Peptides against a protein of PDB entry 3T6J. Designs and how they scored, part 238

Target 1, 375 residues: chain A of PDB entry 3T6J
Amino acid sequence: PIVESYIGFIESYRDPFGSRGEFEGFVAVVNKAMSAKFERLVASAEQLLKELPWPPTFEKDKFLTPDFTSLDVLTFAGSGIPAGINIPNYDDLRQTEGFKNVSLGNVLAVAYATQREKLTFLEEDDKDLYILWKGPSFDVQVGLHELLGHGSGKLFVQDEKGAFNFDQETVINPETGEQIQSWYRSGETWDSKFSTIASSYEECRAESVGLYLCLHPQVLEIFGFEGADAEDVIYVNWLNMVRAGLLALEFYTPEAFNWRQAHMQARFVILRVLLEAGEGLVTITPTTGSDGRPDARVRLDRSKIRSVGKPALERFLRRLQVLKSTGDVAGGRALYEGYATVTDAPPECFLTLRDTVLLRKESRKLIVQPNTRLE
Target 2, 372 residues: chain A of PDB entry 3T6J as posed
Amino acid sequence: PIVESYIGFIESYRDPFGSRGEFEGFVAVVNKAMSAKFERLVASAEQLLKELPWPPTFEKDKFLTPDFTSLDVLTFAGSGIPAGINIPNYDDLRQTEGFKNVSLGNVLAVAYREKLTFLEEDDKDLYILWKGPSFDVQVGLHALLGHGSGKLFVQDEKGAFNFDQETVINPETGEQIQSWYRSGETWDSKFSTIASSYEECRAESVGLYLCLHPQVLEIFGFEGADAEDVIYVNWLNMVRAGLLALEFYTPEAFNWRQAHMQARFVILRVLLEAGEGLVTITPTTGSDGRPDARVRLDRSKIRSVGKPALERFLRRLQVLKSTGDVAGGRALYEGYATVTDAPPECFLTLRDTVLLRKESRKLIVQPNTRLE

## One batch from the design tools (peptide; made by RFdiffusion4, then SolubleMPNN)

Design b2_p23_4_s1 (from b2_p23_4, 9 letters changed)
Fold by OpenDDE base, seed 5:
Structure b2_p23_4_s1 (fold): chain B 375 residues (1-375), chain A 23 residues (1-23)
Amino acid sequence: as target 1 above (375 residues)
Amino acid sequence: AIVLGGPAVRSDVSFTDYTVAGR
């Protein structure tokens, strides 16, 4: 088997300022079959990047082909095991050496497994479809998230010599119609500028890219889905995201007005965006469970994903990217924190829903080291 | 062009996530 490993200060989720990495390490085995699918995605990445909702001037000037590998983790040392990774997290290394994407396939299989009878917040009619396509849809989402999410977009920079990596006279901000008025100066990074929202904001952008591009037939074809299956994968992927946005409330602490998990905050933000789109796209309905206690149901109108959901996500995703590219911290914080705010205001009553989410919370899963066998 | 390498997608089994206990 092909063995891969990494070790070092990698992820900064435990740093409130998003800068200091936690020491992590893993050993994993390459899943060749799944890696082949991701390689096909990489082969189409340059074309798919053009489908993202921002001008080419806000995209990388040159496409650098990354590696993408699916891994089955044998051992992991750290505070949390990821489902996907994009490394390195150093700008200088990304520019000179490129980057690598990995999907931790067996982590996805274990972490997201749910028994049908314990599956919360879905309509009964959606449960079987959800169970059937959850895994495959996750593969699509993680692939897009890592490769085309984290791997997309340009930062406007003025270097230490005063040179710009963009034409100040010709590049136009698509949101304002004006010339670019802000950028990253020498020594400034994404994390240093956006600080407390940097990690969650970037995860939100990456998740949004996944939802947006999974609508593209070429993406689904790469993963082997066509016809009705492709539409079901799309539906389940979007359904999973809106459900995740509700589940995310578990990771909000009302007393401290803070989020404890960057990805879950991101998913809640996406839920808010899709709820704001209206037109019956997403509906969260408080219900009564079979035990007589509070419950809830999330509904996604399949027929409105493209007509209502896609345009809403397009506008939001473009705003995220433009604010990121220009280093507009004030604008970015205003946008993101606005959607990340949790109140009990009607009609959603999110704080009340949070109580329901906590009431219906599943037992936390524990991932343990597997045994390997030679046959 | 400067491109950011993004953080990993983390599962919900992270020990850094302090959840509220109880049902």
Scores: peptide ipSAE 0.026, ipTM 0.544, DockQ to the pose 0.046
Fold by OpenDDE base, seed 4:
Structure b2_p23_4_s1 (fold): chain B 375 residues (1-375), chain A 23 residues (1-23)
Amino acid sequence: as target 1 above (375 residues)
Amino acid sequence: AIVLGGPAVRSDVSFTDYTVAGR
């Protein structure tokens, strides 16, 4: 078998300032069959990058073909097991040297097993569809999240010699219509500038890329979905995200006004963006469970994903990228923290919903390392 | 990295669990 591994101080999610990596490592075996889908995605990456809602001037100057491999994890040492990885975690290196993507396939497979009776916050009519397509939609989302999410975008930089990696005279900020007014100076990084919001902000960008690009027929085709199946995968992917946004409230600490999980905060932000879009796209309805206690239902109108959801996400995602590229911390923080704010304001009453989320919290899974054998 | 982080996926601990300073 083909064995892959890595070890070191890699992920910085547990650093409040997003800078210091946690020591981790894994040993995995390449899943050749599953890797083939991601290889096809890589083959289309250069074209798909052009579908992202920012000018080429805000994208990498040169497309660097990355590796993308599906891995079956044998051992993972760390405080959490990701479903996908994009490394290195330095944006400057990603854009100049390239990157590698991996999907932890057997980790995703664990997530596929869902008991219908324990599935919370969905309409009954959506549960079977959700269960059926959760796995496939996760594969799509992870692939897009890593390859075209974390693997996209450019940081505007002035190097130590004063040279810019962009043309100051011709590059226009698509949000303002003006020339670029801010950038990263020598020694400044994404994490150093955006600090406390850097990890969650970047995850939000990557998740948004996944939702946005999963609407593209070519993406679904790469993963083997066409026609009604493709539409169902799209629907379930979006539904999963808005549900995740509600579930995210578990990871908010009202007393401290803090989020404890970067990815969940990101998903809540996306939920807020899609709720703001209005027009009946997303509805969260408090209900009463069979036990007589509070419950809730998330509804996503699939017919409005493209007409309402996509434009809203497009605008939001573009703003995320532009603010990231230009190193506009003030603007980025204002945008992101605005959507990440949790209050009890109507109509959503998120703090009240949080109580419901906590009440309906599902049991966590324990991940145990597997073994392997030759056949 | 993507972490699904939902109840059906996550363990008791996560590398993303922390309290953000300054809030």
Scores: peptide ipSAE 0.119, ipTM 0.627, DockQ to the pose 0.083
Fold by OpenDDE base, seed 3:
Structure b2_p23_4_s1 (fold): chain B 375 residues (1-375), chain A 23 residues (1-23)
Amino acid sequence: as target 1 above (375 residues)
Amino acid sequence: AIVLGGPAVRSDVSFTDYTVAGR
C-alpha cells in the first residue's frame, strides 16, 4: 500500500484566536478499497457544489479537483486524532492551488464500536438503527464535511494592487439584496478576521454542508445506499448530529462563557438551529434514568427532516457562507455567538441539561495505534 | 478536519495490521 504522511503546524483549534497551528504529524497507509467511494464523490464534486445554497458568485471560480483517500493511520502525533482532514487550512490556497482530503478510516472504525447499553440520550427504538448505521453515516458525513464543506465557498478579496476577485458591480449579496460592501483586504485571512470564532464557525459550516448534502440522492448512491437504507443513513446522520449537539455541552465552561472544543461548539449551534425550526423536528426531553438520576432523550422526527430541517439548515448555511465570503465579522459573530450562547432559559434549559450530560459522561477511551509488517 | 466525540471522549482501541512491500 501507498504510505502517506504530513508534518508541520497544521491545525489551529487549540489557539483561542484560531491562528497559531499545533505541530502535528502522522504516517498512514492508503486503504484502496475504501478510497473508491471518496473517488466517486470527487468525480461528482463539481456538480454537487452547485447544490449548495449560495449563488455561484460565492463559490470558487474554478473547480480544482482534489485528492481524496481513505487512510489507515499508523502513527499520529498531536493532541487529537481527527476522523477526516482537509489541507491546506488556508482559504486562499484552497481557492487557487487546490486541496487534499483524507478520511482516517481506522479511526472511524473505532468510533463505530458502540455498546448499546452505554448509548446515551437516544430513544430505545432508535438505538439499534443508530448502531447499525453510525459507521456508514459517518463515512458520508466525513466525505461531505471535508470535500464539500471545507472545500467549498469563496472569499472575496482585494489584492495588493487593488484588484478584486469578484465583479463589484454585478455580484449581489443574497441576504441583503445589495452589492458587496465588505471583503478581505491584502493580508487579511479568515482566521485573522474572525479570530475567536473562526475555527468553530468553519467547522459548523462544514458540518452543515454534510447534513444538507447528505439529503441528495446522488450522494447516497455514491456511497452505495439506496431505498430504505439510504433513508436510514440520512436519518442516523441527522440523529447523530442532534445528539452530538447535546453531548457538546460537556465542552462548555459556564464560568468562563467559553467553549473548549470547536467541533462540539459547532454541533451545538446546529442543534440550536434545528430546534429553532420547531414543528416537532427535534425534541429534547429530560427523563429519569433507571438509576433514579437525571437523564435525557433526543428525538428527531424523520418525516420532518426534508420539510422542516432542510429549509432551516439551508437558510442558516447560506448566511454562514455569505458572512464568511464578505468578511463580515460583526454579522458573523452576532449570528454564530447567538446560536452558541448557553443559558438555562426554557424550554431547553441547556445549563440544566449540561449537568445531565456531565452526569452521563463516559470515561475517556484510549486509541492504540496499529502495526505494520513486511512480507 | 472533522473530529468525532471531542478530545475528552475517544473511541475504543483499534488494532490493525498492515502489510507493506519492502524497498
Scores: peptide ipSAE 0.130, ipTM 0.596, DockQ to the pose 0.063
Fold by OpenDDE base, seed 1:
Structure b2_p23_4_s1 (fold): chain B 375 residues (1-375), chain A 23 residues (1-23)
Amino acid sequence: as target 1 above (375 residues)
Amino acid sequence: AIVLGGPAVRSDVSFTDYTVAGR
């Protein structure tokens, strides 16, 4: 078997300023079959990047072909086990040297072991589809999230010599219609500028890329989905995201007005964006469970994903990217923290919903190191 | 990185941070 590993100070999620990495490492075996799908995605990456909702001037000047491998993890040392990884976590290096992506396939497989009777916050008519397509939709989302999410976008930079990596006279900010008015100076990084929101903001961008591009027929084709199956994968991917946005409330601490998990905060933000789109796209309904205690249901209108959801996500995702590219911390913080705000304001009453989420909380699955044997 | 969310699909460990939420 082909063995891959990495080790070092890599992920900075535990640093409130997003700067210092946690020491971690893994040893994994390559899953050749799944890797082949991700290689097809890589082969289409350059073209798919053009489908993202920002001008080419906000995309990397030169496409650097990344690696993408599906891995079955044998051991993982760290405070968290991801489903996917994109490294390095430095945008400048991603732009100039390239990057590598991995999907931890057997971590994703943990998601496959879902008991229907324990599946919370979904309508009964969605549960079977959700169970059936959760795994496949995760594969799609992870691939897009890592490769085209974290792997996309350009940072506007003025180097130490005063030179710009963009044409100040011709590049137009698509949000304002004006020339570029802010950028990263020498020594400034994504994390250093956006600090406390950097990790979650970037995860939100990456997750949004996943949702947005999973609508593209070529993406579904790459993963082997056609016709009704492709539509079901799309639906379940979006449904999973809005459900995750509700589940995310577990990771919010009202007393401190902070989030404890960057990805879940990101998913909550996406939920807020899609709720704001209105038109019946997403509905969260408080209910009473069979036990007589509070419950809730999330409904996503499949027929409105493209007509309502996609445009809303497009605008939001473009906004995220433009603010990131231009180093507009004030604008970025205002946007992101606005959507990340958790109050009890109607109609959603998120703090009340949080109580419901906590009440319906299930125990996390335990992951143990697998054993290998010869057969 | 992407981390799966939700109790039914979460691992025993997850990334934690101090991301600031709006009021």
Scores: peptide ipSAE 0.121, ipTM 0.613, DockQ to the pose 0.086

Design b2_p23_4_s2 (from b2_p23_4, 10 letters changed)
Fold by OpenDDE base, seed 1:
Structure b2_p23_4_s2 (fold): chain B 375 residues (1-375), chain A 23 residues (1-23)
Amino acid sequence: as target 1 above (375 residues)
Amino acid sequence: AIVLGGRAVRSDVTFTDYTVAGK
């Protein structure tokens, strides 16, 4: 088998400022079959990047073919095992040298093992589809999230010599219609500039890319889905995201106005964006469980994903990217924290829903190191 | 390989969605 490993100070999610990495490492075996799908995605990456909702001037100048493999983790040392990884975090290296993506396949497999009777916050008519397609849809989402999410976009930079990596005279901000008015200076990075929101903001961007691009027929085809199956995968992917946005409330601490998990915060933001789109796209309905205690249901109108959801996500995703590219921390923080704010305002009453989420909290699944044997 | 800095996606149904200590 092909063995991959990494070790070092890698993920900065435990740093409130998103700068200091946690020491972690893994040993994994390459899943060749799943890796082949991701390689097909890599082969289409350059074209798919053009489908993202920002001008080419906000995309990397030169496409660098990244590596992407699916890994079955044997051992992981760290505070948590991710489903996917994109490295390095250094934007300059991503632009000049490229990046590596991995999907931790057996971690995803554990996530797919959900019992129907324990599946919370879904309508009964969605549960079977969700169980059937969560795995495949998550594969799609992880692939897009890592490769085309984290792997997309350009930072506008003025170097130490005063040179710009963009044409100040011709590049137009698509949101304002004006020339670029802000950028990163020498020594400034995404994390240093956006600080406390950097990780979650970037995860939100990456997740949004996944949702947005999963609507593209070529993406579904790459993963082997066509016709009704493709539509079901799309539906379940979006459904999973809006459900995740509700589940995310577990990781919000009202007393501190603090999010304790960057990805969950990101998913909540996406939920808020899709709720704001209105038109019955997403509905969260408080209910009463069979035990007589509070419950909730998330409904996603499949027929409105493309007509309502996609345009809303497009606008939001474009704004995320433009603000990121221009280093507009004030604008970025205003946008992101606005959507990340958790109040008890009607109609959603998120703080009340949080109580419901906590009440219905599921036990965490554990991943145990598998046995490896020679046959 | 030894690396510095990365991005990771986490599953909402696994224990790997860790809680970061608040400030």
Scores: peptide ipSAE 0.104, ipTM 0.659, DockQ to the pose 0.073; fails the geometry check
Fold by OpenDDE base, seed 5:
Structure b2_p23_4_s2 (fold): chain B 375 residues (1-375), chain A 23 residues (1-23)
Amino acid sequence: as target 1 above (375 residues)
Amino acid sequence: AIVLGGRAVRSDVTFTDYTVAGK
């Protein structure tokens, strides 16, 4: 078997400023069969990057083919085991040297096991479909999130010698219609500038890329889905995201006005974006459970994903990228924190919904180190 | 090689609370 190991200060989510990594180490075995799907995705990555909703001037100048591997984790040392990894965090290195993507396949496999009776916040009619396609849709999402999410976009930089990595005269900001007014100076990084929102903001961008590109027929084909199956995978992927946005409220601390998990904050933001799109795309309805206590249901209108959801996500995703590329911290913070704000204002009453989420919270599943046998 | 930073998606079974308890 092919063995991979990762050791170092990798995950920065525990740093409030998103800069310092937590020491992490794992050993894994390459799953060749599962890696094949990601290899096909990599082969199409350069073309798929062109489908993202920003001008080529906001994308990497040169595509660097990354590695993408599915791994079965044997041992993991750290505060939390991820489903996927993209390294390094440094955008400049991603642009000039490349990056590596990893899907932790056996972690995903554990996530696929959901008991129907314990599945919260979904309509009954969606539960079976959700259970059936959660795994496959998550594979798609992880692949896109890592490869084309984290692996996309350009930072505008002025180096120490005063040279720009973009043409100041010709590059136009698609949001303003004007020339580029801000950029990263020498020594400035994504994390250093965006600080407390950097990690969550980037996760939000990556998740949004996943949702956006999963609508592309080529993506579904790469993962082996066609026809009705492809549409179901799309639906469940979007449904999972909006559900995750509701579940995210668990990780908000009202007293501190703080989010405790970057990915969940990101998913809440996406939920807010899709709710803002309106037109019946997403509906959250407070209900009463069979136990007489508060419950809720999330409904996603499948027929409106492309007509309502995609345009809303496109606009939002483009704004995220433009603000990131230009180093516009003020604009980026205003946008992101605006969507990340949790109040009890109607109609959503998110603080009340949070109480419901907490009430329906399931015990955290523990990942236990597997045993391996050599035959 | 020392890895200095990475991004990672979390599934519902791997949710992590990154709240640092104030000393």
Scores: peptide ipSAE 0.098, ipTM 0.662, DockQ to the pose 0.061
Fold by OpenDDE base, seed 3:
Structure b2_p23_4_s2 (fold): chain B 375 residues (1-375), chain A 23 residues (1-23)
Amino acid sequence: as target 1 above (375 residues)
Amino acid sequence: AIVLGGRAVRSDVTFTDYTVAGK
């Protein structure tokens, strides 16, 4: 088998300031069959990058073909096993040297094993579809999230010699209509500037890219979905995201006004964006469970994903990228923290919903390392 | 490989068991 491994100070999610990496390592085996889908995605990446909702001037000047492999993890040492990985974290290296993507296929397979009876917050009519397509839709989401999410966008930089990596006279900020007024100076990084929101903000951008691009027929074709199946995969992917946004409330600590998990915060933000879009796209309804205790239902109107959801996400995603590219910390923080704020304000009453989420919380799962054999 | 920094999608996991054929 083809064996891959990595080791080092990799992920900074546990650092409140997003700077200090956690020591992490894994050993994995390449899944050749699943890797073929990601190879096709890589082959289309340069073209798909053009579909992202920002000007080419806000995208990488030169496309660097990344590596993307599906891995079956044998052993993982760290605080948690991810579903996908994009390395390195440093935007300067991503822009100049390239990056590598991996999907942890066997981790995903386990995550998708959901019992219908334990599936919370969905309408009964959606449960079977959700169970059927959760796995495949998440494969799509992970692929897009890593390759075209984390792998996209340009940081405007002035180097130590005073040179810019963009034309100050011609590049226009699409949000303001003005020339670029801020950038990263020498020594400044994404994490150093955006600090406490950097990790979650970037995850939100990547997740948004996934939702946005999964609507593209070419993406679904790459993953082998056509016709009604493709539409179901799209629906379940979006449904999973809005559900995840509700589940995310578990990871909010009201007393400290903080989030404990960057990805979950990101998913909550996306939920807020899609709720703000209105028009019946997303509905969260408090209910009473069969046990007589509080429950809730999340409904996504399939017919409004393209007409209402996509435009809302487009605008939001563009704003995320523009603020990131220009190093506009004040604007970025205002935008992101605005959507990440959890209150009990009507109509959603998120703090009350949080109580419901906690009430319906599943028992913590134990991670057991896998075994493998050659045949 | 020695790596500094990465981005990852987190997922709930329990256990895995798989078979590898070939190399």
Scores: peptide ipSAE 0.101, ipTM 0.633, DockQ to the pose 0.057; fails the geometry check
Fold by OpenDDE base, seed 4:
Structure b2_p23_4_s2 (fold): chain B 375 residues (1-375), chain A 23 residues (1-23)
Amino acid sequence: as target 1 above (375 residues)
Amino acid sequence: AIVLGGRAVRSDVTFTDYTVAGK
């Protein structure tokens, strides 16, 4: 078997400033069959990058073909096992040297295991569909998240010699219609500038890319979905995200006004964006469970994903990218923290919903003692 | 491979827990 190993100071999610990596190490075996899907995605990556809602001037100057491999984890040493990884963490290296993506297949498999009776916050008529397609839809999401999410976008930089990596005279900010007015100076990085919001902001961008591009027929075809199946995968992927946005409240600490998990904060932000879109796209309804205690239901109108959801996400995602590219920390923070704010304001009453989320908290899944053998 | 840093996606279930200091 093909064995891959990674070791070092990799993930910075536990650093409030997003800069210091946690020491991590894992050993995994390549899953050739699953890797084939991601290879096809890589083959389409250059074209799919053009589908993202920002001008080419805000994308990498040259497409660098990345690696993408599905891995089955044999051992993992760290705070938690991710579903996917994009390396390196440095945007400048990504855009000039390239990057690698991995999907941790057996981790995803654990995430797929859901018991219907324990599935919270979904309508009964969505549960079976959700259970059926959660795994496949999440494969799509992870692939897009890593390859085209983290793997996309350009930072505008002025180097130590004063040279710009963009044409100051011709590049236009699509949000303002003006020339570029801010950029990264020599020594400045994404993490150094955006600091406390950098990780969550980037995860939000990557998740948004996943939702946005999963609507593309070519993406679904790459993963082997057509017709009604493709539409169901789209629906469940979006449904999973809005549900995750609600579940995210578990990781908010009201007393400290802070988030404890970057990805969950990102998913809450996306939920807020889609709620803001209105028009009945997303509805969260407080209910009473069979036990007589508070519950809730998330509804997503699948017929409005393309008409309402996509445009809302497009605008939001473009703003995220433009603010990232230009190093506009003030604008980026204002945008992101605005959506990340948790209050008890109607109609959602998120603080009240948080109590419900905590009450209905699901048991944590754990991967234990993986084994493999030759046959 | 020695890795200097990366981005890792987590599912909606809590099998990956990166807790930010200060909670």
Scores: peptide ipSAE 0.132, ipTM 0.664, DockQ to the pose 0.072; fails the geometry check

